# Peptides against a protein of PDB entry 7RZF, part 148

Target 1, 358 residues: chain A of PDB entry 7RZF
Amino acid sequence: PFQEEHLKQLYKIVPIKDIRNLYVTFPIPDLQKYYKSNPGHYLGHLIGHEGPGSLLSELKSKGWVNTLVGGQKEGARGFMFFIINVDLTEEGLLHVEDIILHMFQYIQKLRAEGPQEWVFQECKDLNAVAFRFKDKERPRGYTSKIAGILHYYPLEEVLTAEYLLEEFRPDLIEMVLDKLRPENVRVAIVSKSFEGKTDRTEEWYGTQYKQEAIPDEVIKKWQNADLNGKFKLPTKNEFIPTNFEILPLEKEATPYPALIKDTAMSKLWFKQDDKFFLPKACLNFEFFSPFAYVDPLHCNMAYLYLELLKDSLNEYAYAAELAGLSYDLQNTIYGMYLSVKGYNDKQPILLKKIIEKM
Target 2, 358 residues: chain A of PDB entry 7RZF as posed
Amino acid sequence: PFQEEHLKQLYKIVPIKDIRNLYVTFPIPDLQKYYKSNPGHYLGHLIGHEGPGSLLSELKSKGWVNTLVGGQKEGARGFMFFIINVDLTEEGLLHVEDIILHMFQYIQKLRAEGPQEWVFQELKDLNAVAFRFKDKERPRGYTSKIAGILHYYPLEEVLTAEYLLEEFRPDLIEMVLDKLRPENVRVAIVSKSFEGKTDRTEEWYGTQYKQEAIPDEVIKKWQNADLNGKFKLPTKNEFIPTNFEILPLEKEATPYPALIKDTAMSKLWFKQDDKFFLPKANLNFEFFSPFAYVDPLHSNMAYLYLELLKDSLNEYAYAAELAGLSYDLQNTIYGMYLSVKGYNDKQPILLKKIIEKM

## One batch from the design tools (peptide; made by RFdiffusion4, then SolubleMPNN)

Design b2_p17_7_s1 (from b2_p17_7, 6 letters changed)
Fold by OpenDDE base, seed 4:
Structure b2_p17_7_s1 (fold): chain B 358 residues (1-358), chain A 17 residues (1-17)
Amino acid sequence: as target 1 above (358 residues)
Amino acid sequence: SPWPPRPSYSKEVEAVL
């Protein structure tokens, strides 16, 4: 376990690649025995959320961060890490202290709201979907993975333990959340801007770095993180599929798309899946507008319209992605293309959301 | 997104931490 001397440390790391990353890490207990509740996944789902009122949404709104990941990682024997990792903008590199303050404000929001059973249920449902449609690994990789898993899980659970959440354990969520404190933080900033400013070299990779103690004033600032009213728990994911029925192959099913509707305003082609037999669909819409490419002005207006439409749909994009739905919007020489892909059950919901924003 | 990160996670950082 890390001693106090290893906590409240800042590492300035020179990368080989031109990257700007922040790693905010917390030593946590080994959570492997709690796989049925997976409190680290619960927290990773919330901290790593990308919807409205998320940590990422606020950090993006400030222009400081591009991407965010949060979750548990295996450590050495007897401990894990909880990591919040962000891709920094150039501006974000100047605001690392404030970024970390926002992380602690979000963590404080999670403390104030307490563990939510509905969020656990959502994670459970998402994992159940992922398990149900898990691709079979290659036998050698699969056997090696199973052999590793057998050290941690009962034989009966080996196939499911990575995915099946069974127990809502608010106590364990709170226990992990109690480790996510400024006094328990290890910060790594990765940037080429530290080149020639390092005093240490890591033995394994030759990574150049500088280690500094985080000032007590900064730790206190993070300890006094208030409730930021911009942070909200996510709304329930309406896109999580619940119906996985595969419709029987029709006797008249064609190997190519058949024209099933032909009108002055619309043509519709349909092809039933004859290969994959998954509860998935691809909806493709081509909109023809005589105005889309008449002139450069209309072309630019059509482009701006789609960019605005995409931006207006960002609130749903992450929730849809988590639920195994995706959409694509493109300008075409004739107008616009829309594609909706993934599990068929909630595609009408996503399509409705898109149409409501059009 | 939740962990694991996209493949930008460097073993170099892991060796320092």
Scores: peptide ipSAE 0.184, ipTM 0.841, DockQ to the pose 0.385; fails the geometry check
Fold by OpenDDE base, seed 1:
Structure b2_p17_7_s1 (fold): chain B 358 residues (1-358), chain A 17 residues (1-17)
Amino acid sequence: as target 1 above (358 residues)
Amino acid sequence: SPWPPRPSYSKEVEAVL
């Protein structure tokens, strides 16, 4: 537990690498005992969200931040940290106070809306999907994690405890959210621009840094963070799979893709999975246009079209990725290529969204 | 933030904080 002297501190850190990062950290209670409700995961999901009306979307729109990560991290024994970490642009490095103001405005929005059971249910469903398929995708990463987890969870729950949300605890969400206050903040700014401006050296790595108290005026500015009307809760994730049925292998299943449709306008190849037996599919579309590469102008228009299409799909990209769906759009010499991959259940929804933007 | 959102600290920052 940090004493008052360790709160409201700013650390200016010189990195070895040419990086610009901001770490906004809050000491929080140890949440391990609350793993069944995981209030820190609920808050990390919302604060770390990348969809429309998210904290990241606003900070990107200003050109201040490239990436954002939010969530709980283990501290020393008996406490944790809640961390909001952003990758700063050169311009963002000049606007750190305003970036943190936006963080507190988003946190204030979460207080005003209160805990949402539907958001908890989405986190539960996403974790259940991740758990159900974890062992089938990457065996190497699984063994090393279990050994560490055995120290924190009952043996019977070790496999499930990281993934199974069981209890909606709005009281615990509010308790953690109440720790995300300016009076409880520790800020680290990482930039080479602090070289030659530091007065301390860290013992273990020789990291050069300066420690400063955050001015009371700045703390008050953050305490008075209003509701920013640009911040919204995410919409429901329509891409979360619910059907995991694996269709039986057909008797006529071919080892290679078979041509199942041949028309003047389209050819369709199909191959059933005969190896993995996962509720996943790959949809690949090649579009042919005689105009795509006829001259430099049409080529440039085709590139611009796909960039605009990708931008128009950014709304769905993050929600799809969370649900284990991905898409790819590429220019080809003959036109364009579209690929949709992941769980088969909601692929038609994502494909429809792509086609509606085309 | 990729799901699940886990903050990635650099060792340098973790040593100072």
Scores: peptide ipSAE 0.147, ipTM 0.812, DockQ to the pose 0.534
Fold by OpenDDE base, seed 2:
Structure b2_p17_7_s1 (fold): chain B 358 residues (1-358), chain A 17 residues (1-17)
Amino acid sequence: as target 1 above (358 residues)
Amino acid sequence: SPWPPRPSYSKEVEAVL
């Protein structure tokens, strides 16, 4: 376990690659015995969320952060880490203290709202989907993985323990959330801007770094993180599939798309899946406009329209992605192309939302 | 993202932390 001397530390690290990253890390208890409730996954789901009112959404709106990952990682014996990792913009590198303040404001929002059983249920359902449709691992890799996890799980649970949540434990969520405090923080900033400003070399990789204590004033600023009214819990993910029915292959099923509708305004082709037998579909729409590519002005207008449409759909993109749905919008020489892919059950919901924004 | 639930932690940063 980290002693007090190892907490409230700032590491300035010189990367080999031209990258800017921030790692905000907290030592947490070993949660391995709590795999059935996985409180670190619950917190990682919320802190790592990308929807409206999320930590990432606010940090992106300020131009400070491109990407965010949150979750637990194994440490040494008897402890883990909870990590919030962000990709920093050039501007974000100047605002690291304020970025971390926003992290603590979001954590404070999670404390104020308390553990939500519906969020746990969504995590459970998403993991169940991921388990059910997990690609067949290579036998050699799978055997090595099983051998590793047999140290932590009963033999009967080894196949499921990584995916199946069973127990809602609000007490354990609160326990982990109580460790996510400024007094327990270890911060690493990774940037080439620290080149020639380091005084230590790491023994294993030769990584150049500087270690500094975080000033008590900065710790106190983070401890006094108020509720930020921009932070909200996510809404329920309406895209999580619940129906996994696979329709039988029709006797008249064609090996290629068949034209099933032909009108003056629309043509429709259909092909049933004869290979994968998954509860997935691909919806592809080509829209034709005689004006889309008539001149450079119309071409630019069509481009800007799709960029604005994509931006207006960003609120659904992450929730759809988590649920195994995706969409794509492209300009064509004839107009536009839309695709919707993934689990078929909730595709109509996503398609409706796209159409409502068009 | 929470996915994967374990962040992509660089070995260089892991060796310093």
Scores: peptide ipSAE 0.143, ipTM 0.815, DockQ to the pose 0.478
Fold by OpenDDE base, seed 5:
Structure b2_p17_7_s1 (fold): chain B 358 residues (1-358), chain A 17 residues (1-17)
Amino acid sequence: as target 1 above (358 residues)
Amino acid sequence: SPWPPRPSYSKEVEAVL
């Protein structure tokens, strides 16, 4: 476990690659024994959420952060880390203290709202879907994975322990939240801008870095993080599939897509799956416009339209992805292409959301 | 990022921290 001398530290690290990253890390207890409730996963789901009112949404709106990852990582024996990692913009590199303040404001929001059983249930349902449709692992890889899991889980639970959430434990969620405090923080900033400003070299990789204590005034600023009214809990994920029925093969099932609708404005091809037998579908739409590529102006307008459309759909993209749905929007020389893929049950909901933004 | 979010340090960062 880290001693007090290892806390409230700032590391300025020179990367080999031209990257700008912030790592805000908290030593936490070993949560392995709590795998049935997985409080670190609950918190990672919320802190790492990308929907409206999320930490990422606010930090993106300020132009400070491109991506965010939040969750638990294994540490040394007897402890773990909770990490919030962000990809920094050039502007975000100048606002690291304020970025971390927003992290603590979001954490304070989670404390104020308290543990939500419905959020736990969504995590449970998402994991159940992922488990049910787990890709067939290679036998050697599967055996090796099982052997590794046997060190941590009862034999009877080895197949499910990574996926099956069984127990809502608000007490354990609060216990982990109590570790996500400024007094327990370790900060790493990764940027080439620290080149020539470091005084230490790491032995394994030769990584150049500087270590500094975080000033007490900065720690106090983060400790006094108030509620930011822009932060909200996510809404319920409407894309989580609940119907996994596989329709029987039709007697007239074609080996290739059959033209099932032919009109002046549209053609529709359909092929039933005869191979995979998954409750999944692929919807592909090609839109033809005589104006799409008439000239460079129309081409640029069509490009800008799709970029704006994608931006307007960002609020759904993450929730859809979590639920095993995806969409793709591309410009084509004839117009535009839309694809919706994944579990068929909630595809109509996602498709409706896309059409409403078009 | 792929869910569930399981962050890892880069090897460089992990070696320093």
Scores: peptide ipSAE 0.137, ipTM 0.811, DockQ to the pose 0.546

Design b2_p17_7_s2 (from b2_p17_7, 6 letters changed)
Fold by OpenDDE base, seed 5:
Structure b2_p17_7_s2 (fold): chain B 358 residues (1-358), chain A 17 residues (1-17)
Amino acid sequence: as target 1 above (358 residues)
Amino acid sequence: SAWPPRPSYTEEVEAVL
């Protein structure tokens, strides 16, 4: 376990790659024994959320962060880490203290709202879907994974322990939240901008770094993190599939896509799945525009339109991805391509969201 | 990012921390 001398530390690290990253790390108890409730997963789901009112949404709106990952990591024996990792913009590198303040404001929001059983239920449902449709792992890899899991879980639970949430434990969620405090923080900033400003070299990789104590005034600023009214809990994920029915093969099922609709403005091809028998569909749309590639201006306008459309859909894309839905939007020489893939049940909802933004 | 969000240090960062 880290002693007090190991807490409230800032590491300035020179990377080999041209990357800008922030790691905000908290030592936490070993949560392995709580796998049935998985409080670190609950918190990782919320802190790492990408929807409206999320930590990432606000930090992106500031232009400080591109990506955010939150959750638990294994440590040494007897402890874990909770980590919030962000990819920093050039501007974000100048605002690290304020980024971390926003992290503590979000954590304070989670304390104020308290543990939500419905959020736990969504995590449970998402894990149940992932388990039910787990792709057949390679036998050798599967056996090796099971052998590793047997060190941590009862034999009867080895197949389900990674996926099966059984117990809502608000007490354990609060216990982990109580460790996510400024007095328990370890910060690493990774940037080439620290080159020639370091005084230590790491032995294993030769990584150049500087270690310094975080000033008490900065710790106090983070301890006094107010509730930021921009932070909200996520809404319920509308994309979680509930219907997994496989429709019977039609008697006239074709081995190739059949033209089922032919109109002046549209052609529709359909093929029923005859191989995989999954409650999944692939919707592909090709849009033809006579204006798409008439000249370089129209080409650039079509590109910018899709980038803006993708940006406007980013918050829904995350909730859809969690639920095993994806979309793709591409420029083509004739216009635009849209693909919607994944579980068929909620595809109409995602497709409607895309069309409403178009 | 692949859900659940599972942060990992880069090997370089993990060696320092």
Scores: peptide ipSAE 0.104, ipTM 0.797, DockQ to the pose 0.569
Fold by OpenDDE base, seed 2:
Order: structure tokens, then sequence, then C-alpha cells
Structure b2_p17_7_s2 (fold): chain B 358 residues (1-358), chain A 17 residues (1-17)
């Protein structure tokens, strides 16, 4: 466990690679015994969310952050870390204090809304999907993983404990959220801009760093983080599959795509899966326009159209990805290509959202 | 996204933290 002298610290780290990262870390209690409720995963799901009103959405809108990861990590014996990690832009490196302020504003929003059972249920359902369709691990890796898990879980739960959420524990969510305070923070900034400005070397990797106390005025600024009206809880994920029915292989199933519709405006090819037997589909659409590649102007307009369309779909992209759905949009010499892939159950919903934005 | 991050970034920083 960290003592007071280890809290409110700033580490300026020189990376080997040309990267700009921020790590905002909080010492938390060991949550291993609470695996059935996994309160750190609940908080990581919300803090790490990428939809409208998320922390990442706001930090991206400011041009400060490219990516965000939030969640719990194992520490030493008797404690864990909660980590918020972001990839910083060049501008974001200048605004680290304000980025962390926004993190505390989002955390304050989570305190104000309180624990949501529906969010826990979505995490449970997503984990159940991930477990149900988990790829067969290699026997060596699986055996080593089981041996590690046996230190933490009953033998009967070893296969499921990483995935199955069973208990909604709002008290434990609040307990972890209470540890996510400025007085408990450890900040690492990773940037080559600190080269020649460090005074310490880490013993294991030879990493050059500087350690500084975070000024009390900065801690107070973060402690006084208000509610930012731009932050909202996510909406329910409409893309989570619930139907996993696999249709029987048709007697007339072709080994290649068969033309099942041929009209003046459309051709439709179909192939049933004969190999994987998963409740997944690939929908591929090629749109033909005589204007898409007629000249450089039309080509650039078609490019800009797809970039704008992709941007307009970003609100659904993350929720779809979490649910095991993806889409792709590409320019072609003939027009555009659309692909929708993943679990078949909610593909019509995603496809409808795409078409409504076209 | 939720933790864990992609592997390439954690070890050097974790040794300092």
Amino acid sequence: as target 1 above (358 residues)
Amino acid sequence: SAWPPRPSYTEEVEAVL
C-alpha cells in the first residue's frame, strides 16, 4: 500500500519510442475477492467509454487525446491500481492538467448519477457473449492460465470467473469510485520532450525519469472539479446480441456464393457458412455510381462524403464494436463499398443506422 | 476502451510507478 509520500506524485518519463502518453493511476484495495461483481470493470467500462458524452469524446473534441483506456490492474500484494491511460497529441501534452481536470469531472458525474444496474447488466451480457464464443486457447497457454487462476478462484469457477458477472454491488462501485480522488493520484507523463530534464534512472529498464510532487494548488483545482454538462452516461447498447440461433445448412448450399437475385438495379449473392457454425454474418454492399470517379473533383467529393459519413457514424461505432459488430466504408473506382460484419442478430440495426446517415 | 491496454506501453511505465 502506498503511503502519503507516494501519493500526489508526478513522474516525467523519457520513452525509447517517440510516444506521448499520460497515466493517471489510483491505488485501490485488492478487488480480487469481488470478482463476481467486478466493480473495477464497471468503472473501467464507463471511464473508458468512447460514445457520445464520454470522457474520450470530449478530450478528442479538444484535440488533446487520441485514445483512452480505463480499468483496474493488479498491483503488489494487497492492492490494485485503477488506471486511466491516454495517448496524447502534441497539444494535449501542453494541457495535461486540464485533461486530468476533465477526468475528475467525469468521475464526479459518475458519483452524481450513482451505480446503474442496467450498465452492470450490459457488462454481464457482453462478458457472457465473449465467454460463449471464446476461441479455443492452445493447451499449454490454457493450462498455465488455469494454474494461475486456481490461486484466486474455486476450482468449479476457474473456467468462468474471468467472464461471469453475478452480483450487482453498488456499494463496491462507490467504494472504488471514492478512491478515484486527486489526493490519491499518481501521474506519469511519457514524452521525449523530457529528454535531458530527468535526474533519476529506473533500475530494471534504465528508464530516465523525474519525480516531482504535484502542487497543492493543482490538487485543489482537481478536488473542485465541477459537473461538466457535456459528460453523460452512455445510452443502452442496442447492438448486444441475444439470439444465437444457427440455422441448419441447406441441402442446396453452394460451396461458393450463388446469385439469388438479379435485377436491373441490384444483384444479390449468398453463401451459407459451412465451416465456422457461428451466429455471425458478413454483409457486403457495392454501390455503383457513374460519377464517383469521372474526374478528380468527383473523386475528392466522394472521398469527403465517406469521411463525413464515417464521422457521423462514430456515435454507433464503439457500441457496435463492444457488441462484436463492425462496419467498413471505402471508396471504389465504381462508387463505394460498405461492409457490416459480426453477430447477425443486431446487424439490421447497425445497417439501418448507416443507411439513415447516407 | 476498457483495460487492459495494448502490451507495448506498460512495462517501462509500470517499473517507475
Scores: peptide ipSAE 0.138, ipTM 0.827, DockQ to the pose 0.356; fails the geometry check
Fold by OpenDDE base, seed 4:
Structure b2_p17_7_s2 (fold): chain B 358 residues (1-358), chain A 17 residues (1-17)
Amino acid sequence: as target 1 above (358 residues)
Amino acid sequence: SAWPPRPSYTEEVEAVL
C-alpha cells in the first residue's frame, strides 16, 4: 500500500514515442473479491463515458483531450489503482491542472447523484451481451486468457466471472468514490516536452522521468472542485439489445442478395445470413443524387453536410458502440452512403436517430 | 471508454507509477 509520501506526486515522463498522455491514478482497496458487483467497472463506465455531459465531452469541447479511459487496474498484492487516462492535445498539455479539476468536478457530480441501479443494470446487460457472443465473434483469442483468469476465480466461474454482474452494491461504489480524492492522487504526465528536464531513470525500460510533489495550493484547488453544471449522468442506452432471436432461414434463401423491392425511387436487396447465425444485420443505404456532384461547389456542400451530420450524431455514436452497433456515413461519387451494422434488435432506433438528423 | 486502455499506452508509464 502507498504511504502518504507516495501520494500527491507528479511524475513527468519522457516517452519513446511522440505521445502526450495524462494518467490520474488513485490507490484503491483490492476489489477482486467484489467481482460480482464490480464497483470499479461501474465508475469506469461513468467516468469513461463519451456521451453528452460526460467528462470527455467537456474536455474535447475545450480542445484539451482526444480520448479518455477510466477504470480499475491491478496493483500489487492488497491494492488496486483507479486510473483516468487521457490523450492530451498540445493545448491540453498546458492545462493539466484544469483537466484534473474537471475530473474532480465529475467525481463530485457522481457523489452528488449517488449510485444508480439503472446504470449497474446497463453494465450488467452489456456484459451479458459481450459474454453471450464472445466465442462466436472471436474463437482464436479465448484460450490464452483463461490461464490468467484461473488464478483469480473458481474454476466453475472462470468463464463467466469477468462478465457476470449479479449484485448492485451502492456501498462499494461510494467506498471507491471516497478514494477518488485529491489527497490520494498520483499524476503522471507523458510528453516529449520533458526531454532534458528529467533527473531520474527507471531501471527496467530506461524511462526518463522527474518526480515532484503536487503543490498544496493545487491539491486545495482540486479539493474545492464544485459541481460543474455541464456534467450530467448519461441517458439510458436505448441501443442495448434485448432480443437475440435468429429468424429461421427462408426456404428460398438465395446465396446472393436478392432484389426484393424494385421501384422507380428505390431498390432493395436482401441476403439472409446462412453462415454466422448471429442476431446481427448490415443495413447499407446508397443515396443517389444527380445534383450532389454536378460541380465542385455541390461536392463541397455534400462534404460539409456529411461532416455536420456526423457531428450531430456524435451523441449516439458511443452509446451505439457500447451496445455493439455502428454506423458509417460516406460521400460517394453519386451521393451518400449510410451503413448501420451490429445487433439487429435496436438498429431501427439508431436508423431513426440518423434519419431524424438528416 | 472504460478500462483497459489500448495496449500501446501503458508499458512505459506502468514502470514509473
Scores: peptide ipSAE 0.156, ipTM 0.832, DockQ to the pose 0.367
Fold by OpenDDE base, seed 1:
Structure b2_p17_7_s2 (fold): chain B 358 residues (1-358), chain A 17 residues (1-17)
Amino acid sequence: as target 1 above (358 residues)
Amino acid sequence: SAWPPRPSYTEEVEAVL
């Protein structure tokens, strides 16, 4: 556990690569024994969320941050870290104090709303889906990971312990939230802009850095973080699959796509899966327009239309991705291509959302 | 963040923190 002298510290780090990163870290208790409730995962899901009213959405809207990751990491023996890591823009590097203020405003919103059992249930359901299909998708990555996990979990639970949320523990969520305070913060800023401004060298990698105490005024500013009305809890994820039925292979199943509909306005090709036997589908749509590539103006308009369409779908893209759905939209020389992939159960919902924005 | 959200430290940052 860090002593008071290791808290409220700012590290300015010179990277080898041209990167700009912020790491806001909090020493937390070892949560390994609480794997059945996984309060750090609950908080990482919310803090790391990318939907409307998320921390990332606000920081992106200001042009300060490109990406955000939140969650728990192992520390040394007997403690962990909770980390909020962001990729900084050049402008964001100038606004680090305000970025961290927004982090504390979001954390304050989580305290004000309290632990939500429905959010825990979504995390449980997402993990159950990931577990059920993990072994079928990536056999090579599984074996090496199990060997490491055997040190932390009972043999009977090793397969499930990373994925099975069993217990809603609001008390443990609040306990972790109570550690996410300005008085418990360690900040690292990674930027080449600190070159020639460092006074220390790290022993193992020779990393040049400067360590500074965060001013008490700045800590107090973060302690007084108000409720920012832009921050909201995510909405329920409508894309989480619940039906995993695999339809029997039809007797007339073709090894190649068969033309099942031929009309003046549309052709439909279908192939049943004869190999993988997963509750997954790929929907591919090619749209033909005589105007898409008629001249440079129409080509640029078609490009701009797809960029605007993608932007209008960003609110669903993250929730769909979490649920194992993806979409792709691209310009073609004849018009547009749309692909929807993943679990079949909620594909119609995502497809409807896309069509409603078109 | 990709699900599950896992912080990606660079080795350089992990050595300083």
Scores: peptide ipSAE 0.109, ipTM 0.800, DockQ to the pose 0.529

